Peptides against a protein of PDB entry 4BOS. Designs and how they scored, part 49

Target 1, 163 residues: chain A of PDB entry 4BOS
Amino acid sequence: PVLTRTVVPADNSCLFTSVYYVVEGGVLNPACAPEMRRLIAQIVASDPDFYSEAILGKTNQEYCDWIKRDDTWGGAIEISILSKFYQCEICVVDTQTVRIDRFGEDAGYTKRVLLIYDGIHYDPLQRNFPDPDTPPLTIFSSNDDIVLVQALELADEARRRRQ
Target 2, 163 residues: chain A of PDB entry 4BOS as posed
Amino acid sequence: PVLTRTVVPADNSALFTSVYYVVEGGVLNPACAPEMRRLIAQIVASDPDFYSEAILGKTNQEYCDWIKRDDTWGGAIEISILSKFYQCEICVVDTQTVRIDRFGEDAGYTKRVLLIYDGIHYDPLQRNFPDPDTPPLTIFSSNDDIVLVQALELADEARRRRQ

## One batch from the design tools (peptide; aimed at target 1 A10 N12)

Design b1_p30_5_s1 (made by RFdiffusion4, then SolubleMPNN; its pose is not in this set)
Fold by OpenDDE base, seed 5:
Structure b1_p30_5_s1 (fold): chain B 163 residues (1-163), chain A 30 residues (1-30)
Amino acid sequence: as target 1 above (163 residues)
Amino acid sequence: GPQPASAEYLAAQEASRAAVAAQQALKAAL
């Protein structure tokens, strides 16, 4: 089994596309972003006490309007929200630093998904199997640390290739 | 470009158990 990268479109919604891909078991749908943005806005709007200006960097309402735009980029705030919503750990391997940021690691989730980030783009990761009849895996056990090692190896290779 | 996956944001988001519960409730309602 090998961990591989699926390149999603380099549009303003690559994070949402990537998350959707892994949490849905390998479904590539670049058109998922508007609904996903609305979902995040709904969650943020539902708890203005927690999602304050101090957390968002702007007012709750301003953030909601901002994230629903089709040309704004998601990041750590959105990842953390999506981790909680989908009840899974989201692990992001960074090719620039060769490190993994784990979102939801203290929540006790039994599953994890993986993304790769190069500073300007997010892509989903999947495990391919030798058997061509076995579909790729995008949802892993939160106890599967081998996949994290594989992700780091993939990121290190990407860094060496300046990717 | 997309914002980096900062550990600082992780810590902030994981600080509220109430927020998690609210999100779970929302998910269940959909």
Scores: peptide ipSAE 0.032, ipTM 0.638, DockQ to the pose 0.069
OpenDDE base, seeds 1, 2, 3, 4: peptide ipSAE 0.029, 0.021, 0.020, 0.030; ipTM 0.633, 0.574, 0.524, 0.522

Design b1_p30_5_s2 (made by RFdiffusion4, then SolubleMPNN; its pose is not in this set)
Fold by OpenDDE base, seed 2:
Structure b1_p30_5_s2 (fold): chain B 163 residues (1-163), chain A 30 residues (1-30)
Amino acid sequence: as target 1 above (163 residues)
Amino acid sequence: GPQPFSEEYREAQRASEAAVAEAQALKAKL
């Protein structure tokens, strides 16, 4: 089995598309972003004490309006929220630094999903099996360290290609 | 892009489960 990336559209919603892909078991739906943005806004709006201006960099209301726009990019805050919502660890391997940023790592989740990030774009990662009749896996055990190694290898290869 | 968060932030996030639970419940109705 090998870890591969599925290239999603390079639009401002690539994070949401990528997360949706992995948490839904490999469903590519570029139209999922508006709903996911609204979901995040709903979560943020429901807890203004936690999602403060200090965390958001803007007022709670301003953030909610901002994230629901179709031209704003998601990042660490959105990933952390989605990790909590889907009850899974979200691991982002960065091809620029060859490092994995883990969200929800100490929450006790039994499953993890993986994204690959190049500084401006997110793509989902999946495990492909030799048997063509076996569908790819996008949700892994939180104890599966092999997939993390494979992700780092993938990132390192990507970095070398740019050099 | 993604960036590491402090343990204090992670602990606070875990404490905010009610807000997420409410959102999940709402979404489940749709």
Scores: peptide ipSAE 0.034, ipTM 0.473, DockQ to the pose 0.024
OpenDDE base, seeds 1, 3, 4, 5: peptide ipSAE 0.031, 0.034, 0.019, 0.023; ipTM 0.585, 0.584, 0.385, 0.509; seeds 1, 3, 5 fail the geometry check

Design b1_p30_5_s3 (made by RFdiffusion4, then SolubleMPNN; its pose is not in this set)
Fold by OpenDDE base, seed 2:
Structure b1_p30_5_s3 (fold): chain B 163 residues (1-163), chain A 30 residues (1-30)
Amino acid sequence: as target 1 above (163 residues)
Amino acid sequence: GAQPFSEEERRAYEESRRAVAEARALKAAL
């Protein structure tokens, strides 16, 4: 089994496309972005007490309008929200630092998904199997620390290729 | 594109989240 990345379009919605890919078991659908953006906006709007200006950096309503634009970028806030929504840990391996940032790590989720980030673009990660009849795996046990090691190795290799 | 991503950003968010949660709990207790 080898951990690999699936390159999604380098548009303004790569985060949403990547998250959708991994949580849906390997479904590449760039057209999911508008719906994902609306989902996030709905979640934020539903709890203005928690999703305050202090967290969002803007008013709740302003954020909702902003995130629904087709050209705004997702980041840590959106990852955190999506982690909660999908009830999974989202692990992001950064190729610039070769470190993993874990979202939802303290929530007690039983599953984790992985993204790779290069400072500009997000891509989903998957585990490929030598058996061609076994589809790639995108959802892992939260106890599977081997996949984290593999992600770090993948990120390190990616960093070396860019240098 | 994607928003800048760093540990600092994550930590800041987590701190803010905890602060809000604590404030909410305090409000509920009053």
Scores: peptide ipSAE 0.033, ipTM 0.525, DockQ to the pose 0.075
OpenDDE base, seeds 1, 3, 4, 5: peptide ipSAE 0.028, 0.017, 0.016, 0.015; ipTM 0.546, 0.480, 0.508, 0.494; seed 3 fails the geometry check

Design b1_p30_5_s4 (made by RFdiffusion4, then SolubleMPNN; its pose is not in this set)
Fold by OpenDDE base, seed 1:
Structure b1_p30_5_s4 (fold): chain B 163 residues (1-163), chain A 30 residues (1-30)
Amino acid sequence: as target 1 above (163 residues)
Amino acid sequence: GAQPFSEEYREAYAASRAAVAAAQALRAAL
């Protein structure tokens, strides 16, 4: 079994597409972004005490309007929200630094999904199996350390290729 | 595109569970 990257469109919504892909078991659906953006806005709006201007860099209302645009980029705040919403750990391996940032690591989730990030683009990761009857796996055990090692190896290789 | 990670955003994960729970309930009702 090998960990591989599925390239999703670079349409400013790659984060949402990538998250949807991994949590749905390998379903590529770029059309998911508008609804996911609305979900983020709803959650942000529901807790203005936490999602303050200090956190958002703009007013709560302005952020909600901003994230719902089709050309604005999601980031760590969106990943953190989606981790909680889908009740899974989201691990992001960065090809520029060859480091993994983990969201939800202290939440006690049993499931883990992985994204690869190059500084401007997110893609989902999946494990492929030699058996053609076994579909690729996108949802891993939160105790699976091997997949993290494989992600780092993949990121290191990508860095050498300038990806 | 993707925004870079920030310390503020990392910390944002821990405190907003209540808001997410409400959203989950709404999703389940739809």
Scores: peptide ipSAE 0.155, ipTM 0.696, DockQ to the pose 0.085
OpenDDE base, seeds 2, 3, 4, 5: peptide ipSAE 0.036, 0.039, 0.042, 0.021; ipTM 0.574, 0.650, 0.582, 0.585; seeds 2, 3, 5 fail the geometry check

Design b1_p30_6 (made by RFdiffusion4)
Pose (drawn by RFdiffusion4):
Structure b1_p30_6 (pose): chain A 163 residues (1-163), chain P 30 residues (1-30)
Amino acid sequence: as target 2 above (163 residues)
Amino acid sequence: AAAEAAIAAAKAAHNAEYHAQEAAKAAAAA
């Protein structure tokens, strides 16, 4: 089986679309983005002690309004939140310097999902099978550390190809 | 300005890849 990127639209919402794709088991639905952003705003507004002006670079309310736009990019705050909501580890494979940032690293989730990130774009990763009957898998066990190794290599390859 | 142009170009290349992927899927289904 081979680790594979599926290219989602680069419409400013790729982070949400990619996360949705992997946690839902391989469903591409760009229309999920507005709802996922509202979910983010709901959680950010619910903990102003943590989501402070220092963390957000603006007021809590300003951040909520900002993230609800269709043209703002999701990042680490959004990913940390989505990891908890979906109760899975979200592993972002950064092809800029070839490393993995593991959201939910210490929450003991049983599940793991992967996104590939080049500093500008987010796309989901999935495992493809050479058997005609076996569909791609997007959710992996937290015990499954080999998929992280394959993702690191894919990051190396992706970095070389992009250059 | 240069950073913005580079990002726009990267996004346009990425979306070309998306459209090519979708066209390949439609051809395979046919």

Design b1_p30_6_s1 (made by RFdiffusion4, then SolubleMPNN; from b1_p30_6, 8 letters changed)
Fold by OpenDDE base, seed 2:
Structure b1_p30_6_s1 (fold): chain B 163 residues (1-163), chain A 30 residues (1-30)
Amino acid sequence: as target 1 above (163 residues)
Amino acid sequence: SAAAAAIEAARAAHNAEFEAQLAAEAAAAA
């Protein structure tokens, strides 16, 4: 089994497309972004006390309007929200630092999904199996340490290609 | 800016990779 990257469009919504891909079991749907943005806005709007200006860096309403734009870039806040929504750990392997940022790691989720990030773009990761008839896996056990090692290997290789 | 141009170039390259991926998948399905 090998961990591989699936390319999603670099259209400012790559985070949402990537998350959708992994949580839906490998469904590539670049058109998912508007609804996912609205989902995030809805979650944020529903809990102004938790999603405070201090957390958002802007007012709750401003954030909701901002995130629903088609040209705004998702990041850590959105990943955290999506982690909570989908009840899974979201692990982002950063090819610039060769480190894994884990979102939801302290929430006790039994599932994890993986993204690869290069500083400006997110792509989803999947495990491909030797048997071509076995579909790729995008949702892993939160106890699967091997997939994290494989993600770091991908990041290392990516970094070496740039050095 | 040069930085902005570099980002756009990187995005363009990534999108080209995306298109290549689609083409490969289409070819495999044909």
Scores: peptide ipSAE 0.422, ipTM 0.850, DockQ to the pose 0.819
OpenDDE base, seeds 1, 3, 4, 5: peptide ipSAE 0.415, 0.317, 0.379, 0.283; ipTM 0.846, 0.780, 0.816, 0.759

Design b1_p30_6_s3 (made by RFdiffusion4, then SolubleMPNN; from b1_p30_6 with A3E A6R K11R Y18F H19E E22R K25E)
Fold by OpenDDE base, seed 5:
Structure b1_p30_6_s3 (fold): chain B 163 residues (1-163), chain A 30 residues (1-30)
Amino acid sequence: as target 1 above (163 residues)
Amino acid sequence: AAEEARIAAARAAHNAEFEAQRAAEAAAAA
């Protein structure tokens, strides 16, 4: 089994496309972003005590209006929210720093998904199997630390190619 | 190039809020 990167379109919604891909088991749907943006806004609006200005960097209402725009890019806040919604750990490997940011790591989720990030673009990661009849895996056990090692290897290789 | 820089800056800003959000999450779960 080999961990591989699936390149999604480099549009304003690459994060949402990537998250959707991994949590849905490998479904590429670039049109998923509007619904996911709405979902995030709904969650934020529903809990203004937790999603405060201190957390959002702007007022609750301003954030909701902002994230629903088609041209705004998601980041750590959105990943954190999606982790909670999908009840899974979202691990993002950064090719610039060769580190993994883990969202939802203390929530006790039994599953994890992985993204790769290069500073401006998110892509999903999947495990391919030698047997062509076995579909790629995008949802891993939260105890599977091997997949994290493989993700770091991918990041290292990407960094070396740039140097 | 200018757009790329803007996007990178926006991503970095979100990452800066990550630690604060994690702290709030931990406090809420306690």
Scores: peptide ipSAE 0.047, ipTM 0.627, DockQ to the pose 0.066
OpenDDE base, seeds 1, 2, 3, 4: peptide ipSAE 0.046, 0.048, 0.036, 0.041; ipTM 0.577, 0.598, 0.578, 0.593; seed 2 fails the geometry check

Design b1_p30_7 (made by RFdiffusion4)
Pose (drawn by RFdiffusion4):
Structure b1_p30_7 (pose): chain A 163 residues (1-163), chain P 30 residues (1-30)
Amino acid sequence: as target 2 above (163 residues)
Amino acid sequence: SAVTYTEAELAAKVAEREARDARFFAALAA
């Protein structure tokens, strides 16, 4: 089986579209983005002690309004929140310097999903099978550390190809 | 499909996200 990127639209919501794709088991639905952003705003507004001005670079309310737009990019705050909501580890494979940032690292989730990130774009990763009957898999066990190794190598390859 | 930006506009979006993420991770490391 081979670790594979599926290219989602680069419409400013790729982070949400990619996370949705992997947590739902391989469903591409760009229309999920507005709802996922509203979910983010709901959670950010619910904990102003944690989501402070210092963390957000603006007021809690300003951040909520900002993230609800269709043209703002999701990032670490959004990913941390989505990891908890979906109760899975979200592993971002960064092809800029070839490393993995593991959201939900210490929450003991049983599940793991992967995104590939080049500093500008997010796309989901999945495992493809050479058997005609076996569909791709986007959710992996937290015990499954080999998929992380394959993702690191894909990150190396992706970095080389992009250059 | 993709949204198109000038070089300056794209750089601004990348810098903004990096700064926001750095602040978030700094808060977790504290």

Design b1_p30_7_s1 (made by RFdiffusion4, then SolubleMPNN; from b1_p30_7, 13 letters changed)
Fold by OpenDDE base, seed 1:
Structure b1_p30_7_s1 (fold): chain B 163 residues (1-163), chain A 30 residues (1-30)
Amino acid sequence: as target 1 above (163 residues)
Amino acid sequence: SAVSYSEEELQAIVEEREELDRRFYEALKK
C-alpha cells in the first residue's frame, strides 16, 4: 500500500499516542498521553450538559477521573474532542469493517489525519515517498480523497492478513 | 490496547468502550 502504518505501543494509550503522532507531523511520543488525558477531562468537565450521564454512563466528574487514569481507553469522545482541539479532521479506518469514520468532517478544517483501528488498537498512518530525502507526510488536505481510498486499501489488506 | 489483558478482560474493556461510543454517536445525531 501507498500508506504505511507506524506501530505504537499497546500501553492503553495508543489512541493518544497515535493522534499526537499524526498532528505533530510524525513525532512518536508515548509520554504524551497524561497531558492529553487531562485535556480531554478539562473539555468534558466544561460541558456537563452535553457530556451527560446519559452519554457517559457515569457522572461527568467520574468520567473525567476515569479518562485521566493511565489504563483506560479513549474512543469516539476523545477523537471528537481532539479533532476540535487540533482543528483537523481525524479519519479512522477500521480493519474489521473496512470503513472510515470521519471526525470533524463538517467543521471546515483544511487538514486531515488518519488512524487505523483494529477493534482494540490504534496506530497512526503516514505516506512515505520514494525519495528518501522527502519525509513522511501525516497531515493531508481535507480535500484529498485519494488518501482515504489508500487507507481503505490498507485496511482491506490488513483484514486479509488476519484471515 | 494492552498486551497484559486476558481475553475476558479485553472483551469487557472493548464492550464498555463500544457502549460509550454508541451513546456518543447517538447524541451526535440529535
Scores: peptide ipSAE 0.561, ipTM 0.906, DockQ to the pose 0.720
OpenDDE base, seeds 2, 3, 4, 5: peptide ipSAE 0.559, 0.553, 0.561, 0.552; ipTM 0.906, 0.906, 0.908, 0.906

Design b1_p30_7_s2 (made by RFdiffusion4, then SolubleMPNN; from b1_p30_7, 16 letters changed)
Fold by OpenDDE base, seed 2:
Structure b1_p30_7_s2 (fold): chain B 163 residues (1-163), chain A 30 residues (1-30)
Amino acid sequence: as target 1 above (163 residues)
Amino acid sequence: SEVLYSEEELEAKIKEREELNKRFYEHLKK
């Protein structure tokens, strides 16, 4: 597949780093995590009725404090929030199941980005072009279903290689 | 840089995230 993986640091903030990478067009900046964590906390705090203890397993405030720690892992809640914030569909291909979990698929976004997930670590995906002078693409059309097929192929290959 | 966890610590973090994800997904299905 023409879709390629950029390995980001496994520093507890790989989700945030990966999302930032793809939504910013391929900018690797692990230092983005603290601010993104604050963004998540802010949005969670803004809607305690939705982000309730029933979902969070803790109080809204406790979750906000928790997600702002540098050693806590983001998950589906964070991806969902970031999808809305960046107004793009976030597609996560799981190498363990070879399935794509789509966030924001019903929101009518025109853009989609892709992450690859192995059950522990998140990495961003990008499309490389034959011309080395053409920069990689990280933001795709939400109508581009070919990229989803390519993501599945990449995930399947990664699974076979235990990557 | 990267952080290293013991197998036990890693399993605990995975479980924690899975439980959180589960609750969230269950809510979205309602």
Scores: peptide ipSAE 0.701, ipTM 0.941, DockQ to the pose 0.866
OpenDDE base, seeds 1, 3, 4, 5: peptide ipSAE 0.699, 0.700, 0.700, 0.701; ipTM 0.941, 0.941, 0.942, 0.942

Design b1_p30_7_s3 (made by RFdiffusion4, then SolubleMPNN; from b1_p30_7, 14 letters changed)
Fold by OpenDDE base, seed 4:
Structure b1_p30_7_s3 (fold): chain B 163 residues (1-163), chain A 30 residues (1-30)
Amino acid sequence: as target 1 above (163 residues)
Amino acid sequence: SEVLYSEEELKKKVEERKELDKRFYEALAK
């Protein structure tokens, strides 16, 4: 079994596309972004006390409008929200630092999904099996720490190629 | 389709997002 990267379009919505890919079991759908952005905006709007101006650097409403634009980038806020929405841990391996940021790790989720991030782009990760007839796995057990090791290996290799 | 940015534009987008995330992480830590 090998952990592999599926390259999604760099269209400003790669985070949403990548999350959708992994949580839906390997479905590539770049058109999912608008609805996911609206979902984020809806959740942000529902809790202005938590998603305060102190965090957003702008009013809650302004952020909601901003994130719904097709040219703005999602980040930790969006990943955190999507983790809760899909009830899964979202692990992001960073090729720049070779570190994994885990979202939802203390929520008690039984599932985890993985993304790879290079500072400007997100891609989904999947496990390919020796049997070509067995579809790739994108949703892992939260107990599967091997996949985290494999993700770090991918990130390390990516960093080496960049240098 | 993919969107292409100049180095300057890309830098601005990165900084904008990083600032947001930084504040978010700090808030979560409190």
Scores: peptide ipSAE 0.635, ipTM 0.931, DockQ to the pose 0.877
OpenDDE base, seeds 1, 2, 3, 5: peptide ipSAE 0.581, 0.627, 0.621, 0.619; ipTM 0.903, 0.930, 0.926, 0.925

Design b1_p30_7_s4 (made by RFdiffusion4, then SolubleMPNN; from b1_p30_7, 10 letters changed)
Fold by OpenDDE base, seed 2:
Structure b1_p30_7_s4 (fold): chain B 163 residues (1-163), chain A 30 residues (1-30)
Amino acid sequence: as target 1 above (163 residues)
Amino acid sequence: SAVEYSEEELAKKVEERKALDERFYAALKA
């Protein structure tokens, strides 16, 4: 079994597409972004005390409008929100630093999913099996530390290839 | 990311998102 990436479109919504892919068990749907952006906006709007102007650099409402645009990028805020929404740990392996940033690691989730990030683009990660009849796995046990090691290896290889 | 952006435009977007996320991380640690 090997960990591989599925390249999703670089259309400003790669984070949303990637998250959707892994949490839905390997479904590639770039059209998911508008609804996911709306979900983010709804959750941000629901807690203006936490998602304050001090954090957002703009008013809560302005951020909600901003993130719903087709050309704005999601980031740590969105990953954090989506981790809570889908009740899973989201692990992002960074090819620039060869480090894993874990979201929801202390929430007690039983599931984890993995993304690979190069500084501007997100892609989903999956485990492929030698049996062609066994579909790729995108949802892992939160106790599966082997997949994290594999993700680091993949990121290191990607870094060497400038990916 | 987006393929249609110039290097300059990408740099601006990266910096904007970086600043935003750094404030967020700082708040989580506070």
Scores: peptide ipSAE 0.611, ipTM 0.919, DockQ to the pose 0.754
OpenDDE base, seeds 1, 3, 4, 5: peptide ipSAE 0.604, 0.602, 0.606, 0.604; ipTM 0.917, 0.916, 0.918, 0.917

Design b1_p30_8 (made by RFdiffusion4)
Pose (drawn by RFdiffusion4):
Structure b1_p30_8 (pose): chain A 163 residues (1-163), chain P 30 residues (1-30)
Amino acid sequence: as target 2 above (163 residues)
Amino acid sequence: DYTAAQIAAKKALNAATAANTAAFFAALAA
């Protein structure tokens, strides 16, 4: 089986669309983004002690309004929140310098999902099978460290191709 | 794909929020 990127629309919400795609087992639904952003705002507003002005670069309320827009990009704050909400490890494979940032690294989730990130875009990763009957898988066991190795290699390849 | 303007805007945003990102990861690791 081969690790594969599926290209979602680069409409400023790719982070949310990509996370949704992998946690729902391979469903592309761009309309999920406004609701996922509202979920983020709900969680950020619920913990102003943690989500401080120093962390957000603005007031808690300003951040909530900002993230609810259809044109702002999700990042580490959003990913950390979505990892907990969905109770899975979210592994972002960064093709800029070829590394993996593992959200939920120490929460002992049983599940793991992957996104590929080039510094501008987010797309979901999935495992494709050469058998006509076996659909792609987007959720992997936390024990499954080989998929992380395949993703690192895909990151190398993706970096070479992009250059 | 994103327009050139959108790519530039995102790069500028990342650069402006680098200190806040470091603060976030430091708080999260605690």

Design b1_p30_8_s1 (made by RFdiffusion4, then SolubleMPNN; from b1_p30_8, 20 letters changed)
Fold by OpenDDE base, seed 3:
Structure b1_p30_8_s1 (fold): chain B 163 residues (1-163), chain A 30 residues (1-30)
Amino acid sequence: as target 1 above (163 residues)
Amino acid sequence: GLSEEEIAARKAALEAMKENMKRFFEELKK
């Protein structure tokens, strides 16, 4: 398929690396994780009324301390926060179920980015072009439903390959 | 310690986030 994945390091920060990659237009920077974690912690700390224990599953302060650790995994809460921060829909295609979880779908964003998830690892998705002088595209229109179909196809292929 | 390249990469990441961070926090203050 035209939509492809870029393999990022299989560390506890793969979500942050993957998000940074797609929202920055295809910049692979594994060193971004500490700053991404701090960013999330700062956002959560800045709005304790919204980011309550009910939504976090722990106190605001406990979450902030937890997410800043270098060995904690990001998940749905972090994706939701990053979606809001970058003002884009984040679509996660799951290779295990061949389904897409959409974060920020009701926010009215004009942009979407895509990740692929296998249950323990996140990678960013990009659209490659035949023209070598045209860089890969990582930011899509929120009206581009074709990219979602391509993501599902990629996930199905990954499932068949046990990837 | 971290290499010079790793430090530079982290600084670049921080700079890239500054503009969005400023905008985001201003919106939260509303």
Scores: peptide ipSAE 0.028, ipTM 0.507, DockQ to the pose 0.033
OpenDDE base, seeds 1, 2, 4, 5: peptide ipSAE 0.021, 0.024, 0.027, 0.015; ipTM 0.541, 0.511, 0.581, 0.441; seeds 1, 4 fail the geometry check

Design b1_p30_8_s2 (made by RFdiffusion4, then SolubleMPNN; from b1_p30_8, 23 letters changed)
Fold by OpenDDE base, seed 2:
Structure b1_p30_8_s2 (fold): chain B 163 residues (1-163), chain A 30 residues (1-30)
Amino acid sequence: as target 1 above (163 residues)
Amino acid sequence: GLSAEEIARRLEELKKNEENLKKFFEKLKK
C-alpha cells in the first residue's frame, strides 16, 4: 500500500513520539516525549473535578506524577486527550485484530491522523507519493476513507508477518 | 511545534469539550 509506517524507538514513549510525528507533519523527534507527558499532566491537573479518580483509575495527582515518568505507557486516555487538544481524529489500527479504533470520530474534526498498534508498540503512519520530491502526508481529511482501508491492509500484512 | 499562545488557546478549547470527553470515557468503560 501507499500508506507506510515509520518505526519509532521501542521505548515507553512510543505513543507520544508517534502522535507528535503525525500531527507535526512527519517530524521524528523522540525527545518530544517529556514535553508531551507534561502537556497531558497539565491538562489533567487543570481540572481535577473532571479528571476524577473514576476516569483516571487513580487520583489526579497520582496520575500526573505517573504520566510524567519516562517509563510509563500512554493509552486510550492520553490518545483521547491529545485528539481533543490537536482537534483531530486519531485512528489507531490494531494489528492483532485488524480493526481501527477511532478517537474523536464524533467531534466533527476535519482532520485525521493514523497510528498502528500491535498491542505493545505504537508507530505513526504516513502516505508516500510516487514523486520522491513530494513529502509524505501524515494529516488526512476526515472524509478520506481510502486511507482507513489502506491502514487495514497494512495491519493485515503486519499480522501475517508475525504469524 | 506550537507557540505558547497557541497552546494556551487549545487548552481553553479543550475545556469547552470536556463534556464530550466525559461521554467518550464512559463509553470506553463499557
Scores: peptide ipSAE 0.109, ipTM 0.671, DockQ to the pose 0.037
OpenDDE base, seeds 1, 3, 4, 5: peptide ipSAE 0.083, 0.096, 0.024, 0.027; ipTM 0.653, 0.666, 0.486, 0.499

Design b1_p30_8_s3 (made by RFdiffusion4, then SolubleMPNN; from b1_p30_8, 22 letters changed)
Fold by OpenDDE base, seed 5:
Structure b1_p30_8_s3 (fold): chain B 163 residues (1-163), chain A 30 residues (1-30)
Amino acid sequence: as target 1 above (163 residues)
Amino acid sequence: GLSAEEIARRLEELERMKENLERFFEALRK
């Protein structure tokens, strides 16, 4: 088994496309972004006390209008929300630092998904199997530390190739 | 156009998202 990346379109919605890919078991659907943006906006709007200006950096309404735009960038806030929504740990390996940022690591989730990040663009990670009839795996056990090691190796290789 | 299988797959995905959303909001109410 080898951990590999699937390159998604380099648009402003690469985070949403990548998350959708891994949580749905390897479905590449660039058209999912508007739906994902509306989902996040609705979650944020539902609890203005929790999703306060202190957390969002802007008013609740301003954030909801902002995240629904097709040209705005997703980040840590959106990843945290999606981790809670899908009830899984989201691990982001950074090719610039060769380090993993884990979202939801203390929530007690049994599932883990992985993304690779270069400072601008997000791509999903998957485990490919030697048997061509066995589909790639995108959802891992939260106890699977081997996949984290493999992600770090992949990031280190990407850094050396300046990708 | 999309095949029947592709449409069925997408509908299943939407149903899972709907269930996740309902559970999420339920948790927020507690």
Scores: peptide ipSAE 0.180, ipTM 0.732, DockQ to the pose 0.027
OpenDDE base, seeds 1, 2, 3, 4: peptide ipSAE 0.023, 0.109, 0.180, 0.186; ipTM 0.549, 0.633, 0.724, 0.732; seed 4 fails the geometry check

